# Ledger of designs, part 113: peptides against a protein of PDB entry 5T59

Target 1, 112 residues: chain A of PDB entry 5T59
Amino acid sequence: TTPTMQSTSLLTEHLGYPPISLVDDIINAVNEIMYKCTNAMEKYLMQRNIIGKKDFSDEIKIGTAKLESLLENSVDKNFDKLELYVLRNILSIPSDLLEENRFRLLHHEKLV
Target 2, 90 residues: chain B of PDB entry 5T59
Amino acid sequence: EHIRFQRLVQVCNKALEESIRKLQSWEKIHECFPNYGQTREGIENLTVCQQQVIKLWSNLSRVEFDAIFHERSIEEKLNQLDDLINKARS

## One batch from the design tools (peptide; made by RFdiffusion4, then SolubleMPNN)

Design b2_p21_6_s1 (from b2_p21_6 with D1E E5D T14E F15L)
Fold by OpenDDE base, seed 5:
Structure b2_p21_6_s1 (fold): chain B 112 residues (1-112), chain C 90 residues (1-90), chain A 21 residues (1-21)
Amino acid sequence: as target 1 above (112 residues)
Amino acid sequence: as target 2 above (90 residues)
Amino acid sequence: ELTLDEVFPEEDIELTEPPEL
């Protein structure tokens, strides 16, 4: 299930940043990597665009764009799943501990 | 006792692996370059390109994700979270 | 809570190293 406000607050205090910030960093990074990969593909093939007497520049540009779209769709799908898993399973506090005991422990450890 | 950071690494790897799966398909690569891929030289170029982009994907993701994990001190924080939860239950 | 296998039921694939591009 989705994180509660209390869980988010406690985790933010513990982490020093909101849990979603970690996910944002990961997603931003993979998107950057994705475009670096597709750009590298295009450049590599464009350096090899002429075979015999034929110029394949247009086909290379279109083909690379298609691959980029396929990769974008896959990244979006899988990292949406990642976000869900991280926020629900990793950066989460068990419901039975979302009472005074968990709060006290965080404060105690932070002050000591 | 410490399980959360391991799970974070695992889910990141899963997402990265599943994301690149289609690029690992030669058939899908070739479909994007139907005429270029009908030439011997074109096939060779596409083959090298496919191999190198997958390597680039792997290496860049490793470097960038490790940097994020370090900057966010996430291993330490997740271990501490595990400890706090376990302590609360003991 | 969700399990990793539940979220990602697909088989693991191997990524290669290192790049030249």
Scores: peptide ipSAE 0.293, ipTM 0.918, DockQ to the pose 0.287
Fold by OpenDDE base, seed 4:
Structure b2_p21_6_s1 (fold): chain B 112 residues (1-112), chain C 90 residues (1-90), chain A 21 residues (1-21)
Amino acid sequence: as target 1 above (112 residues)
Amino acid sequence: as target 2 above (90 residues)
Amino acid sequence: ELTLDEVFPEEDIELTEPPEL
């Protein structure tokens, strides 16, 4: 099921922020972490770019770029799934509570 | 009773684990450095690099996600949501 | 609605701590 405007509004009121904001924070964080990791990899290997008589700098740059791309794709895929799961299963209001009577009860509880 | 926050933690961990899976594959790492990885020293460097980046991934994600959860008070909010739902159904 | 296994059918992987990079 897809979140409705009503559920989003209710959750926003409850949370103090839109549900998507939490997901955005998570995704932004993991993206930052991802690039920190790949940057660290490149730097580490670039400090060790010469083995024997051969300079592997070009291969290291290409290789780390490939890994970064792989990680980007994986992060995108898995955290899209996360977003779907969170918004549908965690930050959701059961349909039976979206009826008028249930809606009023939720608001009443908040105001009390 | 309270289930939503637990599920949030679970799905976050799952997404993180699946995302780093490729980097946990030595074969995948080696494929990216085919000539470098043919040297003994290169293999050693790649091994250390792989191990450390996975650790970095784990540690940074833990710290950052915990911070997010705290800033958003999400555990409390989700527990309250569970309670509200349960009350409404009773 | 959706289960974790449905969304993430692959097996769990243990991540390691701490980093030096």
Scores: peptide ipSAE 0.296, ipTM 0.919, DockQ to the pose 0.288
Fold by OpenDDE base, seed 2:
Structure b2_p21_6_s1 (fold): chain B 112 residues (1-112), chain C 90 residues (1-90), chain A 21 residues (1-21)
Amino acid sequence: as target 1 above (112 residues)
Amino acid sequence: as target 2 above (90 residues)
Amino acid sequence: ELTLDEVFPEEDIELTEPPEL
């Protein structure tokens, strides 16, 4: 189910930051890692661009760009799934605890 | 008892593994370098490159994600959340 | 809620050791 404003507020109070901020950190990190990986591949191969008497620089540039696109698509897909799973299953408060008495209990525990 | 942080680690690993899956395919790598990969030396270079980039992906992810988890105190916070939920249901 | 298998139906593959690049 979709997170409620009430759940978000309670989790923000508990975490010290909005739940989405953790997901954002993870996604930003993997994107950075992704481009570091593809950049490393390109540099490595470009240092080895000549085999025999043939220069493969153009093919290497095109090929690494294709791999980057492939990785981008996969990262987007899988980390969208991650976001969904984290927000629904991990950073969530069960609906029964959002009822009057249990809601008060959560606030009480935070203040004690 | 404490399950949420374990699930977070699991889903992160799953997403990372699935994201790198296609780069683990030699066929996919070779298809991107059809002429380069027809040379002996090219095959050797691509093989090393593939192996090293996968390792780089793994190592960087471990370091960066652990840093995030630490900075956000997420293990402690998720354990506390589990405890609060369990206590409320008791 | 959703299970990991439902979200990620593909087989798991562990990532490898430290890079040289």
Scores: peptide ipSAE 0.301, ipTM 0.919, DockQ to the pose 0.273; fails the geometry check
Fold by OpenDDE base, seed 1:
Structure b2_p21_6_s1 (fold): chain B 112 residues (1-112), chain C 90 residues (1-90), chain A 21 residues (1-21)
Amino acid sequence: as target 1 above (112 residues)
Amino acid sequence: as target 2 above (90 residues)
Amino acid sequence: ELTLDEVFPEEDIELTEPPEL
C-alpha cells in the first residue's frame, strides 16, 4: 500500500519531478484559496458591520475566525486523504512492473 | 484504457467538495453570527456572503488546479503511464 | 487499493458560478 523507493524513482524519472511535488502543489494551492476565501468573507462582512446603529464588528471577527478554523480542519482532513489516494492509486506502479525486465521497459521508453 | 488522470480529477473534486461542505450549511454559518443573523439585513448579508464565497472557492480551485495540471503535464504523463502498464500486461 | 467511496464516504454537494467577492 505504501509507495516503494523503486516506484518513487521510476515515477520521478517518468514525470520529471517527484510524485509528492504534484501533491504539494495541489495542497499549497488549496490552502492559498482557502485563506483568500475567508479573508474575502471577513472583509465583505466588515464593510457591513453596522446594522440599526449597532456595531457587529467583534461578532464578525469572531465568527469568521470560527469559520476559518472549520474550513482549515476540513481542508487538512480531506486533502490528507487526497494525498494518500493519489500516491497509492494514481501515482503508483503496479507490482508486475516492479521487476528487472519492466524497469528496462520504462528506461527504454524514455530513451526512444 | 486511460483511467489515472480521470481519477485524479475525481479525487480533487471530491476533496474540494467535502472541504467546502460545512460552509454550504446555512445553520453552520448562522451559528457563527448569532446576533448579526437575527437582523433582516444581517441575514441578507450572510446569504450573499455564503453564496459568493462558495463561488469563489469553486472558481479559484478550477483555475489553479488546471494551471497545476498543465504545468506538470500530468494528463500526458498519466496517460503514458497507463499505456506502459497496459503494454506490460499484454 | 483504496476506492474513492472508501476514502470519501460522505455525499457531495456542489455550487458553481462566477464569484464577486
Scores: peptide ipSAE 0.310, ipTM 0.918, DockQ to the pose 0.272; fails the geometry check

Design b2_p21_6_s2 (from b2_p21_6 with D1E E5D T14E F15L P18A)
Fold by OpenDDE base, seed 2:
Structure b2_p21_6_s2 (fold): chain B 112 residues (1-112), chain C 90 residues (1-90), chain A 21 residues (1-21)
Amino acid sequence: as target 1 above (112 residues)
Amino acid sequence: as target 2 above (90 residues)
Amino acid sequence: ELTLDEVFPEEDIELTEAPEL
């Protein structure tokens, strides 16, 4: 079930912000964390790029890029699932509360 | 009685855990560094790197997500939502 | 409506603590 305009409006009034804003904050945060992690990996390994007489800099750059891509794909997939779950199951208003009497109650509670 | 915030924490943890799962595979890490990982020192470096990045992922996510939850007052708001729903159904 | 198991059918793995990077 997709969220309705009424549901979004009521939740926005209750939260003080649109429900999607919370999801956006979470997704933005994990993306930032993701790139901090991959950057840290690259820097760590590049500081240790010489073993014996061989320079592994090129392999490290390519390998880290592959890991970054792998992580990007996984983050994208799993946090799309998170968005779906949050908006449908957590930041949602049951249909019975959207009826006339229930809707009035929710509005009344906001004003009192 | 209050279930929505608990579910939010759970789904965040699941998404984070599933996202980092591939980096927890030594085989996957080693595949990205085939020649580097053929050396003793390379294996040691990769092992430490893998362990530390997973820890970094965990700590950063905990700090950042807690900050978001606080800034958005989401626990309080979700508890209130639970209460409103329960009250309406009573 | 949707269960966590339906959305995330894979086994859960806890993250570790204490980064040095």
Scores: peptide ipSAE 0.312, ipTM 0.920, DockQ to the pose 0.273; fails the geometry check
Fold by OpenDDE base, seed 4:
Structure b2_p21_6_s2 (fold): chain B 112 residues (1-112), chain C 90 residues (1-90), chain A 21 residues (1-21)
Amino acid sequence: as target 1 above (112 residues)
Amino acid sequence: as target 2 above (90 residues)
Amino acid sequence: ELTLDEVFPEEDIELTEAPEL
């Protein structure tokens, strides 16, 4: 089920920030981590680019770029799924509480 | 009783694990370095590199995600949400 | 509504820690 505007508003009030902000933080973090990992990989291999008097620098650069692309695609796919799961199943309000009287209850609990 | 934060941790771990799966494949690694990986020394370097990158991925994600969870007070907020929902249904 | 298995149908893989890169 897709989050409603009502649920988003209530959760924003509860969290102190929109639910999507948490997901954004997570996605931004993993993207940063991803590039740190691929950069580290390239640097490590570039320090070991010569084997048997042959320079593999070009192959290393191309290869690490390919791995980066592969990882990018996987991260994008899986964290899109994460976003869906978090917003639908974790940062969600059950439908039975999305009634007029229940909304008042949630607001009341916050104000008390 | 409190289930949402546990689920958050679980889904984060799942996404991280699935994301790094390609780098865990030696075949995928080797395919990216076809000539380099035909040398003994190259294979050794790639093996170490693969292992270290996976470890780096794990450590960085743990540190960064924990920081996010702390900054957002998400465990507390999700526990409160669970309690609120349970109370409303009681 | 959605389960973790439905969203992530593939088997779990173990991640290791303690890098030196």
Scores: peptide ipSAE 0.313, ipTM 0.920, DockQ to the pose 0.287
Fold by OpenDDE base, seed 1:
Structure b2_p21_6_s2 (fold): chain B 112 residues (1-112), chain C 90 residues (1-90), chain A 21 residues (1-21)
Amino acid sequence: as target 1 above (112 residues)
Amino acid sequence: as target 2 above (90 residues)
Amino acid sequence: ELTLDEVFPEEDIELTEAPEL
C-alpha cells in the first residue's frame, strides 16, 4: 500500500526529515559509487591498452561503455525496488497508529 | 523487538548484491572485450580489473551507506519507531 | 506488506572487500 500523507507528516516529524530524503541519499550515493567504479575500470584498462603491437583502446572504450550501461540498468532496477520496500515496509506507520488517540501518543513522545 | 533497522540493512545489501551480479560474471565481462580477452595478458588484466571493481563497489558502499545512516540517525529513529508501535499495541 | 524475497527473487551473491582501482 502507498504511504499516506498523514504517515509522511508523522514520519517527517519523527525523523526530522521526509522519509524520501533517506532514499534519495542512498540512491545518490550508489550512483556516485557506480560511476567511480566504471571510471576506475576504464582507466585501469586504458593504462593497459597495448598488448604486443596491437592497440585495444577502441575495444576497451566500447566494452567499458557496455558494462556501464549494464550496471546503470541494474542499479536503477534494484534501487527502485529498494525505494518501494523502504517506504512501504520500513518507513511506514501502521494503520492502528494513524488513529487520533495514537497520533496524540506520538506527539506526547516528541514533547517529553 | 527492533526489526526495522535490520531490514533496512538487509534491503540495502540485497540491492547492492543484485546490482553487481552482472559484473561478477566472467562470461559477461569477457564478451565485452572479445579480442582483448583472447590474449593471455588481456585475460589477466580483465581478471584483476573485475576483482578490484567488485572490491571497490563493496568498500565504497559500506563507507558511504554507514555515513548516511549516521548522519540521518536512522538506527536510533527506527528503533524508536519500533518501540512506539509496540507500546501502542500493548 | 512486501517481503524481501518477493521484491528480490534472485539468489543472494557475495561482495568482495578491498578497493585498489
Scores: peptide ipSAE 0.316, ipTM 0.921, DockQ to the pose 0.298; fails the geometry check
Fold by OpenDDE base, seed 5:
Structure b2_p21_6_s2 (fold): chain B 112 residues (1-112), chain C 90 residues (1-90), chain A 21 residues (1-21)
Amino acid sequence: as target 1 above (112 residues)
Amino acid sequence: as target 2 above (90 residues)
Amino acid sequence: ELTLDEVFPEEDIELTEAPEL
């Protein structure tokens, strides 16, 4: 099911932040990690760019760029799925509870 | 009774695992370095690089995601959400 | 609701620890 404005409001009140903020943090983090990994690969290989009398610097740069592209595509695909799953299944409120009763429970728990 | 945080961890792990899958393929790595990988020393370097980058991916993701979960207090919040839902249905 | 298997139908893979790069 797709999140509603009501669900978002209730969850924001409960969490202290909008549900999408958690997903944004996760996606931002994995993107940062991705580029750190590809950068590390390039640096490692560039330190070992000469074998015998041949310089493989250009091939290394092109090759690592290709791997980066592959990783980017995979990250985008899989974390789009993650976003969908989190917002629909984890940070969600069952439809039968989207009434005044749940709202009362949230208020009650905050006051205790 | 508490299920949501467990599912969050599971889906994060799944996404991370699927994202790195192609880098775990030696054939895919070698294809990106066709001439470099024709040398003995090149193969050795690529092998080490592949292993280390996968480890780096795993370690960094663990540290960063744990930090996010802590900063957002998400385990506690999801447990509370489970409790509220269960209570409402009781 | 969607299940994990529906969203991620591919088999699980393992990640390693202890990076040195």
Scores: peptide ipSAE 0.309, ipTM 0.920, DockQ to the pose 0.284; fails the geometry check

Design b2_p21_6_s3 (from b2_p21_6 with D1E T3S E5D T14E F15L)
Fold by OpenDDE base, seed 1:
Structure b2_p21_6_s3 (fold): chain B 112 residues (1-112), chain C 90 residues (1-90), chain A 21 residues (1-21)
Amino acid sequence: as target 1 above (112 residues)
Amino acid sequence: as target 2 above (90 residues)
Amino acid sequence: ELSLDEVFPEEDIELTEPPEL
């Protein structure tokens, strides 16, 4: 079920980059988005930290940190699943193409 | 006949949706701010914050993922891969 | 080959309209 070296090489040639690079881009992007979201949340609430003469700054900081951790764990879990799915099911070469004559076909298509 | 790019979009959407699920729970949000959320104004602020962050998540992910897909030409490449596979099996 | 439902068994949830934060 794990991608082979042959598959990786062929896909790299076809894509112009290693398959893992696409996954890395996606994961890096979602991580950036995640922290932008949590930062925005914290800033929004910190601008509204005083209610009825009571300062909730400490509670807001702790609460947003908890939410960040929760989101971080969820992102890690789900995008690990995504990585597995993409590399096994999408960016993969079927066994019938992992033969000598089929390798030539892929090279031929590139050269034409 | 072309299926791989569609599946890529689907799995990205599923991962994004499942990742944000906990933030969509009002109960989860409220429990992180137990005293703040006992005030009327606090509830209002948390409600707006929750709605806006989910929107931000959705919009940023759409923009960034589309940019990645474009830069990597992944739709074209996956369609070509589907075509190659179909040719090989014919 | 893994199915999407196998990888993500939980129900999908909704994402909604433009951000202001």
Scores: peptide ipSAE 0.282, ipTM 0.916, DockQ to the pose 0.287; fails the geometry check
Fold by OpenDDE base, seed 5:
Structure b2_p21_6_s3 (fold): chain B 112 residues (1-112), chain C 90 residues (1-90), chain A 21 residues (1-21)
Amino acid sequence: as target 1 above (112 residues)
Amino acid sequence: as target 2 above (90 residues)
Amino acid sequence: ELSLDEVFPEEDIELTEPPEL
């Protein structure tokens, strides 16, 4: 089920921020982590780029870039699924509760 | 009765695990370094690199996601949401 | 609504600790 404007409003009031903001934080974080990992990998291998009389610098750069692309594709796919799951199943309000009584409960709890 | 935060943690872990799955494949790593990986030293370096990157992925994600959850007070908020829903249905 | 298994049908994998890179 797709989140409604009503659900978003209620959840924003409850959370203090829009539900999508949490997902954005998570996705931004994993993207940062992803590039830190690939950068670390490249640096590690570049420090070990010469074996015998051969310099493998170019191969290392190309290979690391390929792995980065592979990881990017996987991250995009899986965290798109995460976004869908979070917004539909976790940060969601059951349809039967999207009535006047629901608004009253949230209002009452905030005042207490 | 509190289920939403647990599910959030679970889905985050699933996404992280599935994202790193291909890097756990030695064959895929080796394919990216065909000549480098034909040397003894190259194989050793790639092996260590693979292991350390996976560890880095795990640790950084733990630290960053925990920080996000704390800053957003999401456990408390999701527990409260569960309580509100349960109360409404009572 | 969607279940975790429906969204992520793949088996769980293990990640290691701690990094040195």
Scores: peptide ipSAE 0.277, ipTM 0.914, DockQ to the pose 0.285
Fold by OpenDDE base, seed 4:
Structure b2_p21_6_s3 (fold): chain B 112 residues (1-112), chain C 90 residues (1-90), chain A 21 residues (1-21)
Amino acid sequence: as target 1 above (112 residues)
Amino acid sequence: as target 2 above (90 residues)
Amino acid sequence: ELSLDEVFPEEDIELTEPPEL
């Protein structure tokens, strides 16, 4: 389940970068997207903050902040799961290939 | 034969979809704007906002994730990994 | 080892496309 140092080394050699780097890219991207979305939402509503001579600016600011928090929590949770899944199931080497003989084979294939 | 890249795409989609689920809930949206959402115009604005932000989420994630996959050559690398593993087991 | 359904047990939801924001 948990990636070994050996697996990480082999995958790093194969990928040209550590497996976690891909996950980092994904997580960084989604975080950026998340804040772009919440910012856009706030701006959109702030342009429409007056209804019936009532100013809802404060409520909009608070409300969008609450939504941002909800989204942050969800992103954190789900992309932690993604990280786990990717590192364990996608960017992984079967245990039988981590044995000494198989390890040499993988290196041999790369060098050929 | 080649399964890892497909799984990567799938898990990314799942994570994205589950992450945006709360924003897809009208109830959650309305709860954040209790007074604003009591007005007709407010409801209309929130509805449009909700729809547009979900679209923005979808579009931005598609573009950015595709860029990452390209920059990391991940499809090729995962296919090669599949092939390598299959060969080793043959 | 882990399945997608195990990690993400919730049902899929449909997302839409072109934004104005």
Scores: peptide ipSAE 0.286, ipTM 0.915, DockQ to the pose 0.287
Fold by OpenDDE base, seed 2:
Structure b2_p21_6_s3 (fold): chain B 112 residues (1-112), chain C 90 residues (1-90), chain A 21 residues (1-21)
Amino acid sequence: as target 1 above (112 residues)
Amino acid sequence: as target 2 above (90 residues)
Amino acid sequence: ELSLDEVFPEEDIELTEPPEL
């Protein structure tokens, strides 16, 4: 099931921000972390690019790019799953609370 | 009683762990550096690099996610949500 | 509604300790 407009409105009122904003923060953070990791890896290896008489700079650049792509794909896949789980199971209002009596209770609790 | 924040932490950990799984494979790392990894010194460098990047991933994610959770007051808000749901069902 | 095991069927491994990079 997908979240309803009513559910989103109630959660936004409760949280002080739309539920999707939390997910966006998480996804933005992990992407930043991802590129920091791959950048650090490339820099580390580039400082150690020469072994003996052989320069491995080109291989390092290609290899780190491949690892970055691999990580990007994995992050995309797994955090799409996270988004789905969070919005459906964590930041959600059960259907029974959307009924008239339960709906009034949620508004009452905020005002009191 | 309070379950939503625990689940949030769990799903974040799972997503982070599954995302880094491929980098934990020495085979995957070595395949990206086939000639570099045939040298003794190259293997040593790759080994250290692999270990350190995984640690960096873990530490940065912990710090950043905790900051997000704090800024969004999400533990408090999710606990309140649990309480509201439980109260409504009682 | 959806279980964690259903969404993430793969087994988890822990990531710990500080980096040097």
Scores: peptide ipSAE 0.283, ipTM 0.915, DockQ to the pose 0.271

